# Ledger of designs, part 12: peptides against a protein of PDB entry 4ASU

Target 1, 270 residues: chain A of PDB entry 4ASU
Amino acid sequence: ATLKDITRRLKSIKNIQKITKSMKMVAAAKYARAERELKPARVYGVGSLALYEKADIKTPEDKKKHLIIGVSSDRGLCGAIHSSVAKQMKSEAANLAAAGKEVKIIGVGDKIRSILHRTHSDQFLVTFKEVGRRPPTFGDASVIALELLNSGYEFDEGSIIFNRFRSVISYKTEEKPIFSLDTISSAESMSIYDDIDADVLRNYQEYSLANIIYYSLKESTTSEQSARMTAMDNASKNASEMIDKLTLTFNRTRQAVITKELIEIISGAA
Target 2, 83 residues: chain B of PDB entry 4ASU
Amino acid sequence: FTFASPTQVFFNSANVRQVDVPTQTGAFGILAAHVPTLQVLRPGLVVVHAEDGTTSKYFVSSGSVTVNADSSVQLLAEEAVTL

## One batch from the design tools (peptide; aimed at target 1 T127 F128 K129 L146)

Design b1_p11_1_s3 (made by RFdiffusion4, then SolubleMPNN; from b1_p11_1, 4 letters changed)
Fold by OpenDDE base, seed 3:
Structure b1_p11_1_s3 (fold): chain B 270 residues (1-270), chain C 83 residues (1-83), chain A 11 residues (1-11)
Amino acid sequence: as target 1 above (270 residues)
Amino acid sequence: as target 2 above (83 residues)
Amino acid sequence: SISLSVPRPFP
């Protein structure tokens, strides 16, 4: 490589490093906020899921329609955040298909669509974009819930797949169940709940759907920001190492050029 | 007893004597060992009666309340404020 | 694709 080439590459990498450092700081700020907002959201979301755990809602085996909601975002440069969700979605879809289930998919975040478009395009009901610029709100979750309810897809059971936050250095892709109104209404375990009006149950389930989506968004966001911090830190370190290596190469190449020029001068060779 | 909104937790697995909630079907008092039930909240007042005799009042917008067979209660409000 | 920049449906 010529000195010019090395210099150009150095400049490029230095610029990338500046960007990655900046992105790390932005991600850090967003992470701090996300983690604070996740604390109540987790209590809220887990509270919403408590019914399904306590009632042990079971879907009959003869029911065939299954919905998968994958939750991520539009933004890249966050390590395996999107691929982890997509991998779990693919695995779940394959398992369900092998069991003779019909599978439909909702993607929250453009990255899910992007990753799964080639292999699962026909299974998508809807995708959501403009996810990740601002912290998710309950309103956002409500929009997603409403769209699902209005989709006309009469699923029997669903799965929401998202990254659960563990720590700044750890997340886990997890799945939580979503049940249709029909499934919950017909569940034998629900018989212990006294005097539940059909309209009340419908409203309850619609609200619950929004709750679990909101929870998943908050978990996903926190996981994403932490992963982005790590990814940007790693990128910055890698850039630093590359800068050091290229700087050494530059110095060596410069010395070689000087030596060559001296030899040419001494030898009279052009 | 758990009482939370998307943005705030008021009670987390706490023991309380009674919770009065505004439901669409009317005011509902939840005591210990209440029968399992599900209700949807209407805008109104939530009153939490602690075991020590203290009472706390909250205004909620919408939401749900769940009473489980194990006597656990989840009160989830879309918006809630302390009064 | 649907944008999340829409009004909230729940009261």
Scores: peptide ipSAE 0.237, ipTM 0.943, DockQ to the pose 0.713
OpenDDE base, seeds 1, 2, 4, 5: peptide ipSAE 0.221, 0.233, 0.212, 0.132; ipTM 0.940, 0.943, 0.935, 0.933

Design b1_p11_1_s4 (made by RFdiffusion4, then SolubleMPNN; from b1_p11_1, 4 letters changed)
Fold by OpenDDE base, seed 5:
Structure b1_p11_1_s4 (fold): chain B 270 residues (1-270), chain C 83 residues (1-83), chain A 11 residues (1-11)
Amino acid sequence: as target 1 above (270 residues)
Amino acid sequence: as target 2 above (83 residues)
Amino acid sequence: SISLSEPRPFP
């Protein structure tokens, strides 16, 4: 490689390093906010799931319609955040299909759509985009919940798949159950609950769905920002190492060129 | 007893004496060993009576309340403010 | 695809 080639490459990598460093700082700021907002969101979301755990709501095995909601975002450069969710969605869909279930999919975030479109296009009910530019709100979750309920797909049971935040260096893709109104109303374990008006139960289920979606969005966002911060840090470090290596190569090459020129002068070939 | 909004936690697995909630079917008091029920909140006042005798008031916009068989309660409001 | 950023038309 010529000195010019090395110099050009150095400039390019230095620019990349500047970009990745800037992105790291942005991700760090978003992460800090997301983590703060996740604390109440987790209490809220886990509180909503408490009924399903305590009532041990189960879907009868003869029921065939299953819904999978995958939660991620539109934005890349965050490691395995999107692929992890998509992988689990694929696995779950395959397992359910093998069990003779009908599977439909909702994708939250354009990345889910992008990953699964070719292989699962016929299974998608709806996809949501413009996820991840701003922190998710309860209003966003309500829109998603409403769209699901208005989709006309009468699922018996569903699963929401998202990345749960563990720490700045760790997330885990998890699944939480979603139950239809009919499944909840017909559950044997619900018999202990006092005479619940059908309209009340419907409204309750709407809130429950919005609550779990909101929770999943907050977990996903926190996980994503943390992963992006880590990815950008790694990219910046890798760029730094490459700059150091190329700088050494540049210096060696420069000395070689000088030596060659001196030899040519001394030999009279100049 | 858990009482939270999407953005704020007021009570997290706390022991309380009584919680008065505004529901679409009417306001009712949740006491110890209340029968399991599911209700939807209407805009109104939530009153929490702590074991120490303190009373806290909140305004909620909407949401849900769950009373479980184990006497645990989840009050989940879309919006809530301390009064 | 549904966009979440589109302002909800005021009912």
Scores: peptide ipSAE 0.256, ipTM 0.939, DockQ to the pose 0.375
OpenDDE base, seeds 1, 2, 3, 4: peptide ipSAE 0.237, 0.241, 0.262, 0.245; ipTM 0.926, 0.939, 0.937, 0.938; seeds 1, 3 fail the geometry check

Design b1_p11_2 (made by RFdiffusion4)
Pose (drawn by RFdiffusion4):
Structure b1_p11_2 (pose): chain A 181 residues (1-270 with 5 gaps), chain B 83 residues (1-83), chain P 11 residues (1-11)
Amino acid sequence: ATLKDITRRLKSIKNIQKITKSMKMVAAAKYARAERELKPARVYGVGLIIGVSSDRGLCGAIHSSVAIIGVGDKIRSILTFKEVGRRPPTFGDASVIALELSIIFNRFRSVISYKTEYSLANIIYYSLKESTTSEQSARMTAMDNASKNASEMIDKLTLTFNRTRQAVITKELIEIISGAA
Amino acid sequence: as target 2 above (83 residues)
Amino acid sequence: SLSTTGNVKVD
């Protein structure tokens, strides 16, 4: 309730809002990279339960939608392949998955809407390239919604700060008048 | 005729005369009228004879060549670089 | 035929 507590809380939530907004544009840039590389990947991969995701969260209902194997550390987190999503998926990564050894992944449509031999590794590569394009655009919206929630929270606290600031001024003034009187 | 690597796409549904291809057993030159077959590749060159008579030379490390019941061929390699 | 190098780790 003190001004010091409110000033500290404002700076704390502003830091979150700046970071979440900073990841909205990052997900937008990384999604643009992912879609530019999806066009040649879709023309390349055409011809047992495999779950395709990533280690990196903060992407909304992507890991929860997909319901030994299992690519993406966040899919084993419910009940394995680790270290994906930090860097774009290469064919070599799809090859290692095939080397260690009917498939579930998120297909890219747009920014809003989604759906849940040598040839076998090509399906894994197709899913990896589709998944990250899906994971990034969903994260673009998830951090956009978080940036909206943090901004609404700052607005409510600013009104509290103005009430408290007015209340402190009047209290100091009363203590002066009374001390005089 | 479709030729693509994971990185870049060279030909998208040709419309091409013939394509020389490296296969595990020697080499195969796939003409416009070729039997439906499924083959696996080896380290070798790919020569693409264009419809206008010109030539295109690439290199292939490994992959697969697929010729369907119709006049359609899809050649895909892990890496294809020039030169 | 496949590449043996990648960034993915297996537990």

Design b1_p11_2_s1 (made by RFdiffusion4, then SolubleMPNN; from b1_p11_2, 5 letters changed)
Fold by OpenDDE base, seed 5:
Structure b1_p11_2_s1 (fold): chain B 270 residues (1-270), chain C 83 residues (1-83), chain A 11 residues (1-11)
Amino acid sequence: as target 1 above (270 residues)
Amino acid sequence: as target 2 above (83 residues)
Amino acid sequence: MLSKEGEVKVV
């Protein structure tokens, strides 16, 4: 490589390093906020799931319609955040299909659709975009919940798949159950519950879905920002190492050029 | 007893004496060993009676309340403020 | 009961 080539490459990598450092700082700020906001959101979301655990709500095996909701975002450069969710969605869809279930998919965040569209296009009910630019709100979750309920797809049960935050260096892709109103109302364990008006149950389901979706969005966001921060840190370190290597190469090449020029002068070839 | 909004936790697995909630069907008092039920909140006042005799009041916009067979209660409001 | 006050959009 010529000195000019090395210089150009150095400049390019230095610019990339500046960008990745900036992105790291932005991700760090978003992570710190997301982690704070996750604390109440987790209590809220886990509280919503408590019914399903306490009542041991199960879908009869003869029921065939299953919904998979994958929760992610629109934004890249966050390591395996999107691919982990998509991988689990694919696995779940395949397992359910093998069990003779009808599977439909909802993608929260455009990245899910981007990964699964070619192989699962016919299974998608809806995809949501404008996810991940701002912290998720309960309003966002409500929009998703209402769109699902108004889609006309009468699922028996579903799975919401998202990245649960563990720590700044760890997340885990997990699933939580979603049950239809009919599944909840027909569950034997619900017989001990006081007679509930159908309208009340419908409204309750709206909140239940919104609550779980909101929780999943908060877990996903915290995981994503943490993963992005780590990815940008790694990119910045890799850029730094490359800069050091190229700088050494530049210095060696410069010395070689000088030596060659001196030899040409001494030999009279110049 | 758990009482939370999406952004704030007021009670987390706490023991309380009584919770008064504004439901769409009317006001409802949740006592110990209350019959399991599912309800939806209307805008109104939540009153929490602690075991120590203290009373706390909250305004909620909407949400859900679950009373389980094990006497656990989840009050999940869309918005809630302390009064 | 839920309001559609979010910024998320259907694709």
Scores: peptide ipSAE 0.526, ipTM 0.952, DockQ to the pose 0.792
OpenDDE base, seeds 1, 2, 3, 4: peptide ipSAE 0.514, 0.522, 0.515, 0.520; ipTM 0.946, 0.950, 0.949, 0.952; seed 2 fails the geometry check

Design b1_p11_2_s2 (made by RFdiffusion4, then SolubleMPNN; from b1_p11_2, 6 letters changed)
Fold by OpenDDE base, seed 5:
Structure b1_p11_2_s2 (fold): chain B 270 residues (1-270), chain C 83 residues (1-83), chain A 11 residues (1-11)
Amino acid sequence: as target 1 above (270 residues)
Amino acid sequence: as target 2 above (83 residues)
Amino acid sequence: MLSKEGEIVVD
């Protein structure tokens, strides 16, 4: 490589390093906020899931319609955040299909759609975009919940798949159950609950879905920002190492050029 | 007893004496060992009576309330403020 | 009861 080539490459990598460092800082700020906001969101979401655990709500095996909601975002450069969710969605869809279930998919975030579109296009009920530019709100979750409920798809049960935040260096892709109104109302364990008006139960379900979706969005966001921060840090370190290597190469090449020129002068070939 | 909004936790697995909630069907008082029920909140006042005799008041916009068979209660409001 | 006040949109 010529000195010019090395110089151009150095400049390029230095620019990339600047970008990755900047992105790391942005991700760090977003992570800090997301982690703070996750604390109440987790209590809120876990609270919403408590009914399903306490009432031991189960879907009869003869029921065939299953919904998978994958939760991610529109934004890349965050490691395996999107692929992990998509992988689990694919696995779950395949398992359910093998069991004779009808599977429909909801993708939250453009990345889920992008990954699964070719192989699962016919299974998508709806996809959502404009996810990840701002922290998710309860309003965002409500949009998703209402779209699902108004879709006309009468699922028996579902699974919401998202990345649960563990720590700044760890997340885990997990699933939580979603049950239809009919499944909840028909559950034997619900017989001990006071007679609930159908309208009340419908409204309750709206909140239940929104609550769980909101929780999943908050977990996903926190995981994503943490992963992005790590990815950008790694990229910056890799760039730094490359800069060091190229700098050494530059210096060696420069010395070689000088030596060659001196030899040419001494030999009279110049 | 758990009482939270999406952005704030007021009670987390706390023991309380009584919770008064504004439901769409009317005002409802949740006591110890109350029958399991599902309700939805209307805009109004939530009153929490602690075991120590203290009373706290909150305004909620909407949400849900769950009373489980094990006497656990989840009050999940869309928006809530301390009064 | 839920309001559609989010910025998330259907793709």
Scores: peptide ipSAE 0.439, ipTM 0.950, DockQ to the pose 0.813
OpenDDE base, seeds 1, 2, 3, 4: peptide ipSAE 0.418, 0.434, 0.415, 0.418; ipTM 0.943, 0.949, 0.947, 0.949; seed 2 fails the geometry check

Design b1_p11_2_s3 (made by RFdiffusion4, then SolubleMPNN; from b1_p11_2, 6 letters changed)
Fold by OpenDDE base, seed 5:
Structure b1_p11_2_s3 (fold): chain B 270 residues (1-270), chain C 83 residues (1-83), chain A 11 residues (1-11)
Amino acid sequence: as target 1 above (270 residues)
Amino acid sequence: as target 2 above (83 residues)
Amino acid sequence: MLSKEGRITVD
């Protein structure tokens, strides 16, 4: 490589490093906020899931319609955040299909759609975009919940797949159950509950779905921002190492050029 | 007893004497060993009576309340403020 | 009871 080539490459990598450092800082700020907001969201979401655990809600085996909601975002450069969710969605869909279930998919975030479009396009019920630029709100979750409930797809049960935040360096892709109104109403364990008006139960389901989706969005966001921060840090470090290597190469090449020129002068070949 | 909004936790697995909730079908008090039920909140006042005799009041916009067979309660409001 | 007040949109 010529000195010019090395210089050009150095300049390029330095620019990339500046960008990745900046992105790291932005991700760090978003992570800090997300982590703070996750604390109450987790209590809220786990609280919503408590019914399903306490009442041991189960879907009869003869029921065939299953919904998978994958939760991620539109934004890249966050490691395996999107692919992890997509991988688990694929696995779950395949397992359910093998069990003779009908599977429909909802993708939250454009990245899920992008990853699964070729192989699962016919299974998509709906996809959502404009996810990840701003912190998710309960309103966002409500949009998703209402769209699902108004879609006309009469699922028996479902699963929501998202990245649960563990720590700044760790997340885990997990699944939580979603149950239809009919499944909840028909559950044997629900017989001990007072007679519940159908309208009340419908409204309750709206909140239940929104609550769980909101929770998943908050977990996903926190995981994503942390992962992005790590990814950008790694990119910055890699760039730094490359800069150091290229700088050494530049210096060596420069000295070689000088030496060659001196030899040419001494030999009279200049 | 758990009482939270999406953005704030007021009670987390706490023991309380009574919780008064505004539901669409009417306000009612949740006491110990209350029958299991699912309710939807209407805008109104939530009153929490602690075991020590203290009373706290909250305004909620909407949400859900679950009373489980094991007497656990989840009050999940869309929006809530302390009064 | 829920309202669509979010910024997330259907694709």
Scores: peptide ipSAE 0.462, ipTM 0.953, DockQ to the pose 0.790
OpenDDE base, seeds 1, 2, 3, 4: peptide ipSAE 0.445, 0.469, 0.457, 0.457; ipTM 0.948, 0.951, 0.950, 0.952; seeds 1, 2, 3 fail the geometry check

Design b1_p11_2_s4 (made by RFdiffusion4, then SolubleMPNN; from b1_p11_2, 6 letters changed)
Fold by OpenDDE base, seed 2:
Structure b1_p11_2_s4 (fold): chain B 270 residues (1-270), chain C 83 residues (1-83), chain A 11 residues (1-11)
Amino acid sequence: as target 1 above (270 residues)
Amino acid sequence: as target 2 above (83 residues)
Amino acid sequence: MLSKEGNIVVE
């Protein structure tokens, strides 16, 4: 490569490094906010799941309709955030199908649709977009919950799949259960609960679903911002290493050019 | 007893004497060993009576209340403010 | 009871 070629490449990589550093800082700010907002959201969401754990809610084996909700976002450059969720969704769908279950899919975030639409288009119930530009709100979760409940699909049970935040350098793709109103009301363990009006139970189910979805969105967002921050940091470091290597190459090439010119002068003078 | 909104935690696995909640079927007090139930909140006042005799008041917009067989309680409000 | 108000939208 000529000195001009190397210089051009150096300039390009330096520009990329500036962009990745800037993106890292933006991601860091969003991560810090997301982590703060995750703390109460986790208490809230885990509280909503307590009933299912304490009452040992289970779906009867004869029930066949299963819903999978995958939670991610519309935004890229965050490592394996989207692919991890999609992988888990595929695995769960395959396992359920092998067990003779009917599977429908909801994708939260355009990336889920992008990854799975071609192979699972017939199983998609609905997808959601405009996810990830702003922090998720309870209103967002309510939109998703209401869309599901009003979709006409009468699922027996479901799985919500999302990335749970562990630390700034770690997330884990996890699954939490979603149960239909019929499944909850028919559970043997629920017999000890006071007689509850059907309208009350319906409203309770709306909140239960929205609560769990909200929790998943907050976990996903925190994981995503953390992963993006890490990805941009790695990109910046890689760019730095490449700049160093190219700089050395530039210096060597420059010396070679000078040496060649000197030889030509000497040879021409002889 | 857990009492939280999506954005704020008021009580997290705390021991309290009594919680008064406004539900769609009417306001009721949750005491120790209350029968398990599921309820939905209506807009109104939540009153928490601590074991030391202190009382705290909150306004909630909506949400859910769960009283479990193990006497654990989850009060999850969409919006809540301290009064 | 839930309000359908948010930034997230259906495809």
Scores: peptide ipSAE 0.486, ipTM 0.952, DockQ to the pose 0.808
OpenDDE base, seeds 1, 3, 4, 5: peptide ipSAE 0.468, 0.478, 0.481, 0.484; ipTM 0.950, 0.951, 0.953, 0.954

Design b1_p11_3 (made by RFdiffusion4)
Pose (drawn by RFdiffusion4):
Structure b1_p11_3 (pose): chain A 181 residues (1-270 with 5 gaps), chain B 83 residues (1-83), chain P 11 residues (1-11)
Amino acid sequence: ATLKDITRRLKSIKNIQKITKSMKMVAAAKYARAERELKPARVYGVGLIIGVSSDRGLCGAIHSSVAIIGVGDKIRSILTFKEVGRRPPTFGDASVIALELSIIFNRFRSVISYKTEYSLANIIYYSLKESTTSEQSARMTAMDNASKNASEMIDKLTLTFNRTRQAVITKELIEIISGAA
Amino acid sequence: as target 2 above (83 residues)
Amino acid sequence: SLSTTGSVSVS
């Protein structure tokens, strides 16, 4: 309730809001990179339960929608392939998955809507390239919603700060008048 | 005729005369009228004879060539670079 | 044949 507590909390939530907004544009830039590389990947990959996701969270209902194997550390987290989503998926990564060894992944449609031999590794590559394009755009909205929630929180606390600031001024003033009187 | 690597796409549904292709057994020159077959590639060159008579030369490390029941061919390699 | 090099790790 003290001004010091409110000033500290404002700076704390402002830091979160700045970071979540900073990841909205990052997911927007990485999504643009992912869609630019999805066009040649879709024309390349055309011709047992495999879950495709990533280690990196904060992407909304992507890991929860997909329901030994399992690519993406966050899919084993419910009940394996690790270190994906930090960097764009290469064909070599899809090859290692095939080397260690009917498939579930998120297909890219737009920024809002989604759906859940040598040829076998091409399907894994097709899923990896589709999944990261899906993971990034979903994260763009997840951090946009988080930036909205943190801003609403700052507005509520600013009104508290103005009430407390007024209450401190009047209290100090009363202590002066009474001390005089 | 479709020719693509994971990185870039060279031809998108040609519309081409013939394509020389490296295969595990020697080499195969795929004409417009060729038998439906499924083949796997080896380290070798790919020569693309354009419809206007011109030539295109690329290199292929590995992959697959697929010619269907119709006059359609899809050639895909892991890496294809020039030169 | 396939490439044997990648960034993905196995448990």

Design b1_p11_3_s1 (made by RFdiffusion4, then SolubleMPNN; from b1_p11_3, 6 letters changed)
Fold by OpenDDE base, seed 5:
Structure b1_p11_3_s1 (fold): chain B 270 residues (1-270), chain C 83 residues (1-83), chain A 11 residues (1-11)
Amino acid sequence: as target 1 above (270 residues)
Amino acid sequence: as target 2 above (83 residues)
Amino acid sequence: SLSTSGRITLD
């Protein structure tokens, strides 16, 4: 490579490094906020899930319609955040299909659609976008919840798949159950609950779904920002290593050029 | 007793004497060993009676309340503020 | 009733 070529590459990589460092800082700021906001969101979401655990809500085996909600975002450059969710969605869909279940998919975030479109396009009910640029709000979760409830798809049981935040360096893709109103109302374990008005149950379901979705969004966001920080840090380090290598190459090449010129002068071939 | 909004936790697995909640079907008090129930909150006042006799008041916009068979309670408000 | 003031949009 010529000195000019090396210089051009160096400049390019240095620019990339600047960008990745900047993105790391942005991700760090977003992570800090997300982590703070995740604390109450967990209490809120786990609280909503408590009913299903305590009442031991189960879907009858003869019910076949299953909904998978994959929670991610629109934004890339965050490692395996999206692919992890998609992978688990694929696995779950395959397992359910093998068990004779009908599977439909909702994707939260454009990346889910992008990854699964070719192989699972026919299973998608709806995909949501405009996820990840700003922190998710309860309003966002409500939009998703209401769209699901009004979609016309009468699922019996569902699952929401998202990345649960563990630490700055770790997340885990997890699944939580979603139950239809009919499943909840027909559950034997619910017989001990006072007679509940159908309208009340419907409203309760709306909140329950929104709560769980909100929780999943907060977990996902925190995981994503953390992963992006790591990804950008790795990118910056890789760029640094490349810069070092190219700098050495540049120096060696420069010396070689000088030596060649000297030889030409000495030999009279100049 | 757990009482939270999406953005704030007021009580987390706390022991309280009584919680008064505004529901769509009417306000009611939740005491120990209350019958399991699911309710939806209407805009109104939540009053938490602590075991030490102190009371705390909150305004909630909407949400849900769950009373479980194990006497655990989850009060999940869309929006809530301390009064 | 849930608020629909979210910014998330359909595909």
Scores: peptide ipSAE 0.346, ipTM 0.952, DockQ to the pose 0.858
OpenDDE base, seeds 1, 2, 3, 4: peptide ipSAE 0.328, 0.341, 0.339, 0.352; ipTM 0.949, 0.950, 0.949, 0.951; seeds 3, 4 fail the geometry check

Design b1_p11_3_s2 (made by RFdiffusion4, then SolubleMPNN; from b1_p11_3, 4 letters changed)
Fold by OpenDDE base, seed 5:
Structure b1_p11_3_s2 (fold): chain B 270 residues (1-270), chain C 83 residues (1-83), chain A 11 residues (1-11)
Amino acid sequence: as target 1 above (270 residues)
Amino acid sequence: as target 2 above (83 residues)
Amino acid sequence: SLSTTGNVTLT
């Protein structure tokens, strides 16, 4: 490689490093906010899920319609955040299909669609975009919940798949159940609950779904920002190492050029 | 007793004496060993009576309330403010 | 009722 080529590469990598450092800082700021906002969101979401656990709501085996909601975002450069969700969605869909279930998919975030479109396009009900530019709001979750409930797909049971935040360096893809109104109302365990008006139960289900989706979005966002921060840090380190290597190569090449020029002068071949 | 909004937690697995909630079917008081129920909140006043005799008031916009068989309660409001 | 105001859009 010529000195000019090396210099050009150095400049390019230095620019990449600047970009990755900047992105790291942005991700760090978003992470700090997301982590703070996740604390109440967990209490809220776990509170909503408590009914399903305490009432031991189960879907009858004869029910065949299953919904999978994958939660991620529109934005890349965050490691395995999207692929982990997509992988679990694929696995779950395959398992359910093998069990004779009908499977439909909702993607939250455009990246889910991008990954699964080729193999699962016919199973998608709807995909949501404009996820990840701004922190998720309860309004966003409500929109998703209402769209699901109004989709006309009469699912019996569903799964929401998202990345749960563990720490700045760790997340885990998890699944939480979603139950239809009919499944909840027909559950034997619900017999101990006081006579609940059908309209009340419907409204309750709307909130329950929105609550769980909101929780999942907050977990996903926090996980994503932490993963992006880590990815950008790694990219910056890799760029630094490349800069060091290229700098050494530049210095060696420069010395070789000088030596060659000296030899040419001495040999009279100039 | 858990009482939270999406953005704020007021009570997290706390022991309380009584919680008064505004529901679409009417306001009711949740006491110890209350019958399990699911309700939807209407805009209104939530009153929490602590075991120490203190009373706290909150305004909620909407949401859900769950009373479980194990006497656990989840009050999940879309928006809530301390009064 | 749930708020219908959000930033997310359908594709």
Scores: peptide ipSAE 0.431, ipTM 0.952, DockQ to the pose 0.862
OpenDDE base, seeds 1, 2, 3, 4: peptide ipSAE 0.412, 0.412, 0.403, 0.408; ipTM 0.948, 0.950, 0.948, 0.950

